Peptides against a protein of PDB entry 1MQS. Designs and how they scored, part 96

Target 1, 223 residues: chain A of PDB entry 1MQS
Amino acid sequence: ILKMLFLNKDLNNNDNITTITDDIFNQQEIIWKVLILDIKSTATISSVLRVNDLLKAGITVHSLIKQDRSPLPDVPAIYFVSPTKENIDIIVNDLKSDKYSEFYINFTSSLPRNLLEDLAQQVSITGKSDKIKQVYDQYLDFIVTEPELFSLEISNAYLTLNDPKTTEEEITGLCANIADGLFNTVLTINSIPIIRAAKGGPAEIIAEKLGTKLRDFVINTNS

## One batch from the design tools (peptide; made by RFdiffusion4, then SolubleMPNN)

Design b2_p19_3_s4 (from b2_p19_3, 11 letters changed)
Fold by OpenDDE base, seed 3:
Structure b2_p19_3_s4 (fold): chain B 223 residues (1-223), chain A 19 residues (1-19)
Amino acid sequence: as target 1 above (223 residues)
Amino acid sequence: SLIDKIMEKQNKELKELLS
């Protein structure tokens, strides 16, 4: 999440959010940004960050995507919203109206290709594609370092996932099992990881499932 | 990082679609 707030730049891995924000603040001039959220992402942000953290990250104002927002044509905007047609349409409308100077779009989960194509098509029509700087699928940030490599000891997982005879249902089921295992591991470590996965394969499915589980868990534990 | 590579790929794909 912090990485997103800093326009997905590399952050120093520190255990303390405050230390990270302070280090960044000291190293570079703060870039003030608008943060656009939806109901789901608001819950996610609130579960991880304090208001002061947002400020230190350069968030001057945050609002819901469906709310009426004043134009800030000289201010870059970070969108962190669900990958829905509705949100895409709103973002495009904001683009058309020159509501912000730059658009950093982060979806809370994987954006399907059809929606990406729709976004691209609509943006192309506006002639303002240059204002869209990023489109990211954000997964909850879990820091998994290589030295902490572990195995879930699922037999034949690689073979199953790569066998052309394996059905989509079987893949989905296996991915769910893997996600469950990872979820349990995360809970054991007692740290919320940043999830990174390659797109277009089982890893993405697993990442999505894990992300959902973690979000649900955080929401339920903070209620 | 792996996540950076994924994000880079996504952005590249978007740019290609917008071109």
Scores: peptide ipSAE 0.025, ipTM 0.582, DockQ to the pose 0.410; fails the geometry check
Fold by OpenDDE base, seed 2:
Structure b2_p19_3_s4 (fold): chain B 223 residues (1-223), chain A 19 residues (1-19)
Amino acid sequence: as target 1 above (223 residues)
Amino acid sequence: SLIDKIMEKQNKELKELLS
């Protein structure tokens, strides 16, 4: 998250948030930026950072992507939002309207290829591709409650998975989402876990999906 | 890191698409 707030520059990970922000604040010129969030990413940010941390990172204004935002054509913007068509369209509209000077786009999870192509196509049409400085998948689709405990904050996940009225398709879809979130978490931690799951239930499905994702990732990165 | 590699790949792909 801090890396994102500093435009994805390399940060020394051995320091606590306060030390990192203080060091950067003292050593580097502060680039004031606007931070654009959605509901989900707001929760993520709030779980990890304090308001003071945002200020130290050069965030002067933060807003929700769906809110009416005033143009700040001379200010760079950091988007940290879910990888959805809706958000892409809003970003492109903001680009068209010259709402900000530069666009640093960070998605909370993996952007599908089709959406990436859509984004690229729309941006290309605007003729303002030079304003798009970054597009990253941050893989931060989770809430950290404590150092060794986190939540994906999927609405009613437990209820849905345990409701006998829930369809197999719904369960499969939810399990896929959970697996994606866990995958993102694993990538963020940069450690391959040993997966433990109860047998005969959704946990097993999730574990299998996660295992597949991890294996595929390892294969693709070693090639 | 693994995440860095993924991001680099994605950015490269995006740049190629925008070219």
Scores: peptide ipSAE 0.022, ipTM 0.573, DockQ to the pose 0.615; fails the geometry check
Fold by OpenDDE base, seed 5:
Structure b2_p19_3_s4 (fold): chain B 223 residues (1-223), chain A 19 residues (1-19)
Amino acid sequence: as target 1 above (223 residues)
Amino acid sequence: SLIDKIMEKQNKELKELLS
């Protein structure tokens, strides 16, 4: 998240958030930016950062993407939003209206190819592609509840998985969602975990799905 | 990092699509 707030520049992550923000605040000229969030990413960022952290990162104002926002044509914008068609359309509209000087787009999870193509197509039509400085998948589709604990914020997951009335299809779908969230978490941590799961239940399904995702990712990245 | 590589690839793909 901090990397995103500093326009995805390399940061030395050996220090805590406060130390990093203090060092940057003291050593570098602050570039003031607008932070655009959605409901989900708001929860994510709020779980990790304090208002003071945002200020130290040069965030002058933060707003919801669906809210009416005043144009700040001389201010760069950081979008941190879910990879949805709706959000893409709003970003493109903001681009068309020259709402900000520069656009740093960060998605909370992986943007699927079809949406990437849609984004590219719409941006190309505007003729303002130069204002889009970067597009990143941050893979922050989780809520940090405490330093060593996180939540995927999947409603009633435990109940659903343990309800005898739940269909196999529903279980499979839910397990896929959980695996996606865990995958994003793993990528954020930037380490390959050892996956352990109980056999014969949803945990095994999740582990298998996660393992597949990780393997595919490693193969595709090394390729 | 793996993430950096993926981001580079995506950005490259995006630029290609925008060109």
Scores: peptide ipSAE 0.025, ipTM 0.601, DockQ to the pose 0.569; fails the geometry check
Fold by OpenDDE base, seed 1:
Structure b2_p19_3_s4 (fold): chain B 223 residues (1-223), chain A 19 residues (1-19)
Amino acid sequence: as target 1 above (223 residues)
Amino acid sequence: SLIDKIMEKQNKELKELLS
């Protein structure tokens, strides 16, 4: 998250958040930015950072993407939002309106190819592609509740998985979604976990899916 | 650093799509 707030530049993150923000704030000229969020990403940010942390990272104001926002044409904007068609359209509209000076777009999870193409097409039509500085998948699709505890915030997961009326397709879909969330978490933490799951239930299915995703990812990235 | 590689790839793809 801090890396994102500093425009995805490399940071020494060996220290805690406070130390990092203090050091950067004191040693470098801070770039003041606007942070644009949606409901989901707001929860994510709020679980990890305090308002003071945002300020020290150069975030002067933050707003929801769907809220009416005043133009700040001289201020760069960081978008941290879900990868949806709606959000893409809003970003493009903001671009058309010259709402901000620069656009650093960060999606909470992986942006599908079709949406990337849509974004590219719309941006190209505006003639303002130069203002789009970054498009990143941050994979921050989870809520930090404690230092070593997180939640995917999937409603009624237990009920769905244990309801005898739930179809196999629904279970498979939910397990896939959970595995995707965990996968994103692993990428965010940047450490390959040892996976432990209870046997004979959905947890095992999820663990297997996650394991496969991790293996495939490592192979595909050649690392 | 794995995520960084993915991000770089995505940005490259975007640039390519923008011609």
Scores: peptide ipSAE 0.024, ipTM 0.588, DockQ to the pose 0.621

Design b2_p19_4_s1 (from b2_p19_4, 14 letters changed)
Fold by OpenDDE base, seed 4:
Structure b2_p19_4_s1 (fold): chain B 223 residues (1-223), chain A 19 residues (1-19)
Amino acid sequence: as target 1 above (223 residues)
Amino acid sequence: SLIDKIMEQQNKEFKELLS
């Protein structure tokens, strides 16, 4: 998250948030930025950072993507939002309207190829592609409650998975979502976990899906 | 880091799509 707030510059990851922000704040001229969030990413940011941290990172203002935001054409914007068509359209509209000087687009999770292409196409049509400085997947689609405890914040996941009335399709879909979330978490931690799951239930399905994702990822990154 | 590589790849892909 901090890296994102500093326009994805390399940061010393061994320091705590306060040390990092203080060091950067003291060593470099602060670049003031606008942070654009959605409801989900707001929760993520809030779970990790305090308002003071945002300020130290140069965030002058933060707003929801769906909110009516005033133009700040001389201010760079960091988008940290869910990878949805709706958000893409809003970003493109903001681009068209010259809402900000520069656009650093960060998605909370992986942006599907089709949406990436859609974004690119729309941006190309605007003729303002030069304002798009970065497009990243941050894989931060989770809430950090404690240093070693996180939540995917999937509504009623436990209930759904344990409700006998839940259809197999629903379970499969939910398991896929959970696996995606876990995958994002693993990537964020930058460590491949040993996956353990109970047999014969949703946990096994999730584990299998996660395992597949991890394997595919490792193969693709090592190739 | 792994995540950095992924981010860079996505950015690269996006730029390629814009070209």
Scores: peptide ipSAE 0.287, ipTM 0.856, DockQ to the pose 0.698
Fold by OpenDDE base, seed 2:
Structure b2_p19_4_s1 (fold): chain B 223 residues (1-223), chain A 19 residues (1-19)
Amino acid sequence: as target 1 above (223 residues)
Amino acid sequence: SLIDKIMEQQNKEFKELLS
């Protein structure tokens, strides 16, 4: 998250948040930026950072992507939002409107190829592709509650998975989403976990999906 | 790191799509 707030520059990850922010604040020129969030990413940010941390990272203003935002054509913007068509369209609209000077686009999870192509196509049409400085998948679609515990904060996941009225398709879809979130978390911590899940339920399905994703990833990265 | 590589790859792919 801090790396993102500093425009994805390399940071010393061995220091705590306070030390990192203090060092950067004191040693480097602060680039003031606007932070554009959605509901999910707001929760993520809030779970890890304090308002003062944002300030120290050079965030002068933070707003929701769906809110009306005043143009700041001389200020760079960091988008940290869900990988959705809606958000892409809003970003492109902001680009068309010259709402900000530069656009650092960060998605909370993996952007599907089709959406990436859509984004690129729309940006290309605007003729303002030079303003798009970065497009990253941050894989930060979870909330940290404590150092060793996190939540994906999927609405009513437990209820949905345990409701007998829930369809198999719904369960499969939800399990896929959960597995994606867990996969993102694994990538973030840069460690392959030993997966433990209860047998005979959704947890097992999730574990299998996650295992497959991890195996595929290892194969692809080693090729 | 692995995550850095993935991020860079995404960015690269995006830029390639723009060209």
Scores: peptide ipSAE 0.299, ipTM 0.860, DockQ to the pose 0.659
Fold by OpenDDE base, seed 3:
Structure b2_p19_4_s1 (fold): chain B 223 residues (1-223), chain A 19 residues (1-19)
Amino acid sequence: as target 1 above (223 residues)
Amino acid sequence: SLIDKIMEQQNKEFKELLS
C-alpha cells in the first residue's frame, strides 16, 4: 500500500510503516496526490494506515470515487478501487474532463481481461492515454504451480468436489477450507506463490479465495 | 522480486493494448 501511495516507486525495505514514511518524509520531496477510493478500499486502507501515514505519503485529499470531486488538473491522482465497469467508466470520465494531471490506477483485485480491454479502448478514444501512468492490480493474481506435492488431508475432498449430488454451497464451503489450508502453507513457506488453476471448476474458486487471502496479507505486510 | 514482477504485468499488458 505504501508503495502505491508513493506511485509504486521502490521503497527501502523497512518492516515498520512509520519508519518508512518518516524516512521518505525526511529524505524526499513530498509529491502531493489525491487518493480516490471506494467503500471497500477505504476499509482496506483504514485497516493498515493511520491518518498521519496518509499525510506523510503526500495524500492531501482522499475521496470516494462516486463522490463529486473538484478538478485538480495540476495534481496527480491515485485510484485504489474495485475492478468494476462502473469504476472504469468514472475513471475515464475523470480523464476526459482533465480532472487530474496524472492517473495512477490501482485495482483492489484482479481486473478481468474484458474490463482491461474496455478501459484501454475508452482511454484510447479520449486521446489522453499519456495521462494514464500506471494500471496495477494490487491484488496479485497468483498462478503458481507448486513444485512440491503436499496434502491438506481433507477427508473425501475429491469425492465431494466431483459428486454430482454435491450442492454449490457445499463446494464453496470446501473450497474455502482448502484455500485456508493453502494460505497457511504459503505463510509457512514465507513466499508468495503464483497460482495456476483450471478454469470453470473448483480449482478456480480455490485460486480466487487464496488470491484474496494472499493479497490481503501482502497489503497488510507492505504497509 | 516476484511480487514486483507480477504487479507490473498488468501495467505492461495495458500499455500494450494502448500501442
Scores: peptide ipSAE 0.272, ipTM 0.825, DockQ to the pose 0.558
Fold by OpenDDE base, seed 5:
Structure b2_p19_4_s1 (fold): chain B 223 residues (1-223), chain A 19 residues (1-19)
Amino acid sequence: as target 1 above (223 residues)
Amino acid sequence: SLIDKIMEQQNKEFKELLS
């Protein structure tokens, strides 16, 4: 998250948030920027950072992407939002209106290829592609509740998975979503876990899906 | 890092699409 707030520059992650922000504040000129969030990413940011942390990172103001926002044409913007068509359209509209000087786009999870193409197409049409500085997938689709505990914030997941009325298709779909969230978490932690799951239930399905994702990831990156 | 490479992949693909 801090890396994103500093325009995805390399940061020493061995220090705590306060140390990192203090060091940057003392050693470098602060680049003031706007942070654009959605409801989901707001929860993510709020779970990890305090208002003072945002300020030290150079965030002057943070706003919801769906809210009416005043133009700040001389201020760079960091978007940290869900990978949805709606958000893409809003970003493009902001680009068209020259709402900000530069656009650093970060999605909370992986942006599907079709949406990436849509974004590129729309940006190309505007003729302002030079203002788009970055398009990153941050893989931060989770809420940190405690230092060693996190939640994917999937509503009623346990109930759904244990309800006898739930169809196999629904279970499979939910398990896929959970696996995606866990995958994002693993990437954030920057370590490959050993997966353990109970056999004969949804946990096994999730573990299998996650394992596949991780294996594919390792293969593709070593390539 | 590996993660950095993956994160940058989207950026690269986007830039390629713009070209």
Scores: peptide ipSAE 0.299, ipTM 0.855, DockQ to the pose 0.649; fails the geometry check

Design b2_p19_4_s2 (from b2_p19_4, 14 letters changed)
Fold by OpenDDE base, seed 4:
Structure b2_p19_4_s2 (fold): chain B 223 residues (1-223), chain A 19 residues (1-19)
Amino acid sequence: as target 1 above (223 residues)
Amino acid sequence: SLIDKIMEKQNEELKKLLS
């Protein structure tokens, strides 16, 4: 997250947030920027950073992507939002309207190829591709509650998975979402886990899906 | 890192698409 806020520059990960922000604040001129979030990413940011941290990172204003936002044509913007068609369209509209000077786009999870192509196509049509400085998948679709503990913050996941009235399709869908979140977490940690799950239930489904995703990723990345 | 590799790849692909 801090890396994103500093325009994905390399930071020393061994330092705590305060030390990093203080060092940067003292050593470099702060680049003031706008942070654009959605509901989900707001929760993610809020779980890790405080208002003062954002300020020290040069975030002068933060707002929701769906909210009406005042144009700041001389200010760069950091988008940290879900990889959805809706968000892509909004970003492109912001680009068209010259709402900000530069666009640093960070998706909370992997942007599908079709959406990437759509983004590229729309940006190309605007003729303002030079304003798009970065497009990154941050894989931060989770909430950090405490050090070394995270949550996907899926509402009523336990209840849904254990309710006998829940359909198999609903369970499968939820398990897929959970697996996606875990996958993103694994990528963020940059370590391949040993997956352990109870057999005969949703946990096994999740484990299988996660395993498949990880294997596919490894294969695709090494090829 | 794995994330860095993915990000680099996506950025490169985007650049190609925008070129």
Scores: peptide ipSAE 0.027, ipTM 0.627, DockQ to the pose 0.595
Fold by OpenDDE base, seed 2:
Structure b2_p19_4_s2 (fold): chain B 223 residues (1-223), chain A 19 residues (1-19)
Amino acid sequence: as target 1 above (223 residues)
Amino acid sequence: SLIDKIMEKQNEELKKLLS
């Protein structure tokens, strides 16, 4: 998250948030930026950072992507939002309207290729591709409640998975989403976990999906 | 890091698409 706020520059990970922000604040020229969030990413940010941390990172204004935002054509913007068509369209509209000077786009999870192509196509049409400085998947689709406990904050996940009225398709879809979130978490932690799951239930499905994702990732990165 | 590699690849792909 801090890396994102500093435009994805490399940060020393051995320091606590306060030390990192203080060091950067003292050593580097502060680039004031606008931070655009959605509801989900707001929760993520709030779980990890304090308001003071945002200020130290040069965030002067933060807003929701769906809110009416005033143009700040001379100010760079950091988007940290879910990888959805809706958000892409809003970003492109903001680009068209010259709402900000530069666009640093960070998605909370993996952007599907079709959406990436859509984004690229729309941006290309605007003729303002030079304003798009970054597009990253941050893989931060989770809420950290404590150092060794986190939540994906999927609405009613437990209820849905345990409701006998829930269809197999719904369960499969939800399990896929959970697996994606866990995968993102694993990538963020940069450690391959040993997966433990109860047998005979959704947890097993999730574990299998996660295992597959991890294996595929390892294979693709070693090639 | 693995995540950095993924991000780099994605950005490269985006640049190609925008070219």
Scores: peptide ipSAE 0.023, ipTM 0.579, DockQ to the pose 0.617; fails the geometry check
Fold by OpenDDE base, seed 3:
Structure b2_p19_4_s2 (fold): chain B 223 residues (1-223), chain A 19 residues (1-19)
Amino acid sequence: as target 1 above (223 residues)
Amino acid sequence: SLIDKIMEKQNEELKKLLS
């Protein structure tokens, strides 16, 4: 998250967030930025950072993407939002209106190819592609609750998985979503975990899906 | 890092699409 706030530059590994922000501030002049969030990413940010941390990172103001926002044409913007068609359309509209000077787009999870192509197409039509400096998948589709515990914040997951009226298709879909979230978390942690799950239930299904994703990823990236 | 590699790939893909 801090890396994102500093435009995805490499950061020194320090013991705490305050030291990191202070070190960066001492090394270079602070660049003031606007931070654009949605409901989900707001929760993510709040679970990791304090308001003071945002300020020290150069965030002059933060707003929800769906809120009316005043134009700041001389200020760069960091978007940290869910990879949805709605959010893409809003970002493109902001681009069209020259709402900010530069656009650093960070999606909370993987952006599907079709949406990436849609974004590219719309941006191309505006003729302002030079203002888009970055498009990243941050893989932060989780909430940190404890140093060694996190939540994917999937609504009614337990109820859905344990309701006898839930269809197999619904269960499979939910398990896939959970596996995706876990996969994103693993990528963020930058280590391959040992997966443990209870046998004979949804947890096993999720573990298998996650294992497959990780194996495929390792093969494809040689990492 | 793994995430950096993925981000790099995504940005390269974006550049290609926007060219």
Scores: peptide ipSAE 0.015, ipTM 0.464, DockQ to the pose 0.602; fails the geometry check
Fold by OpenDDE base, seed 5:
Formats: structure tokens, sequence, C-alpha cells
Structure b2_p19_4_s2 (fold): chain B 223 residues (1-223), chain A 19 residues (1-19)
């Protein structure tokens, strides 16, 4: 998250948030930015950062993407939002209206190819592609509840997985969502885990899906 | 990092699509 707030520049993550923000605040000129969030990313960022941290990172104002926002044509904007068609359309509209000087787009999870193509197509039509400086997948589709604990915020997952009335299709779908969340978490931690799961249940399905995602990721990155 | 490499590729792809 801090990396994102500093326009995805390399940061030494060996220090705590306060130390990092203090060092940057003291050593570099603050670039003031606008932070645009959605409901989900608001929860994510609020779980990790305090208002003071945002200020030290140069965030002058933060707003919801669906809210009416005043134009700040001389201020760069950081978008941290879910990879949805709706959000893409709003970003493009903001681009068309020259709402900000520069656009740093960060998605909370992986942007699928079809949406990437849609974004590219819409941006190309505007003729303002030069204002889009970055498009990143931050893989922060989780909520930090404690320093060593996180939540995927999947509603009633345990209940659904253990309800005998739940269909196989529903279980498979839920397991896929869980695997996606775990995958994002793994990428954020930047460490390949050893996956262990009980056999014969949803845990195994999740483990298999996660394993596949990780393998595919490693293969594609080394390719 | 692996993430950086992926992001670089995505950005490159985006640039290509925007060209």
Amino acid sequence: as target 1 above (223 residues)
Amino acid sequence: SLIDKIMEKQNEELKKLLS
C-alpha cells in the first residue's frame, strides 16, 4: 500500500509504516496526490493505514470513486479500486474530463484481460493515454484485522461450506473465490507458501486451485 | 520481485494496446 501511495517506487519494506513515512517525509519533497477508493478498498486501506499515514504519504484528499469529486487538474490521482467495468468507466470519464493531472491506476486484484482491453480501448479513444502513468494490480483483496491475521471478508463462508443444502456448484464457486483471495495474499507477502489441506472437502479444492494459480504465476513470470 | 515483473509486463501490454 505504501509503495502504491508513493507511485509504486521501490521502498525498503524492512521498516514499519511510521519509519518509512517519516523518512520519506523528511528527505523528499512531498508530492501531493488525490486517493480515489471504492467501498472495498476503503476498508482495506483503513485496516492498514491511519489518516496521519496518508498525510505523510502526500495524500491531500481521499474520496470514493462513485462520489462526485471536484476537479483537481494540477494534482495527480491514485486510484485504488476493484477491477470492475464500472470503475473502469468512471476512471475513463475522469480522464476525459481532465479531472486530474496524472492517473496512477491500482486495482485491488488482477484485472482480467477483457477489462484490460476495454480500458485500453476507451483510453485510446480519448487521446489522453499519456496521462495514464501506471496500471498495477496490487493484489490487496483482503482486510488486515491484526498484524498477523487477515480476512478475505467472504460472507458466511464457513456456514455455506458446511451446510448440507449447499450445492456442489456453490461450493466450487466459493472455493474459487477463497483461492483468489489467498492468491492475492500470497503475492502481497511475496513468499511462496507450503499448502496443506485436509483431504475430501472444500479445503482440498481451495488448495488445488491456489496451487494451480501459484504454479501458473511462477511459470508466466519466468517466461 | 515477481510482482514487479508481472506489473511491468502488464504495463507493457497496456502500452502496446494503447499504441
Scores: peptide ipSAE 0.026, ipTM 0.605, DockQ to the pose 0.589; fails the geometry check

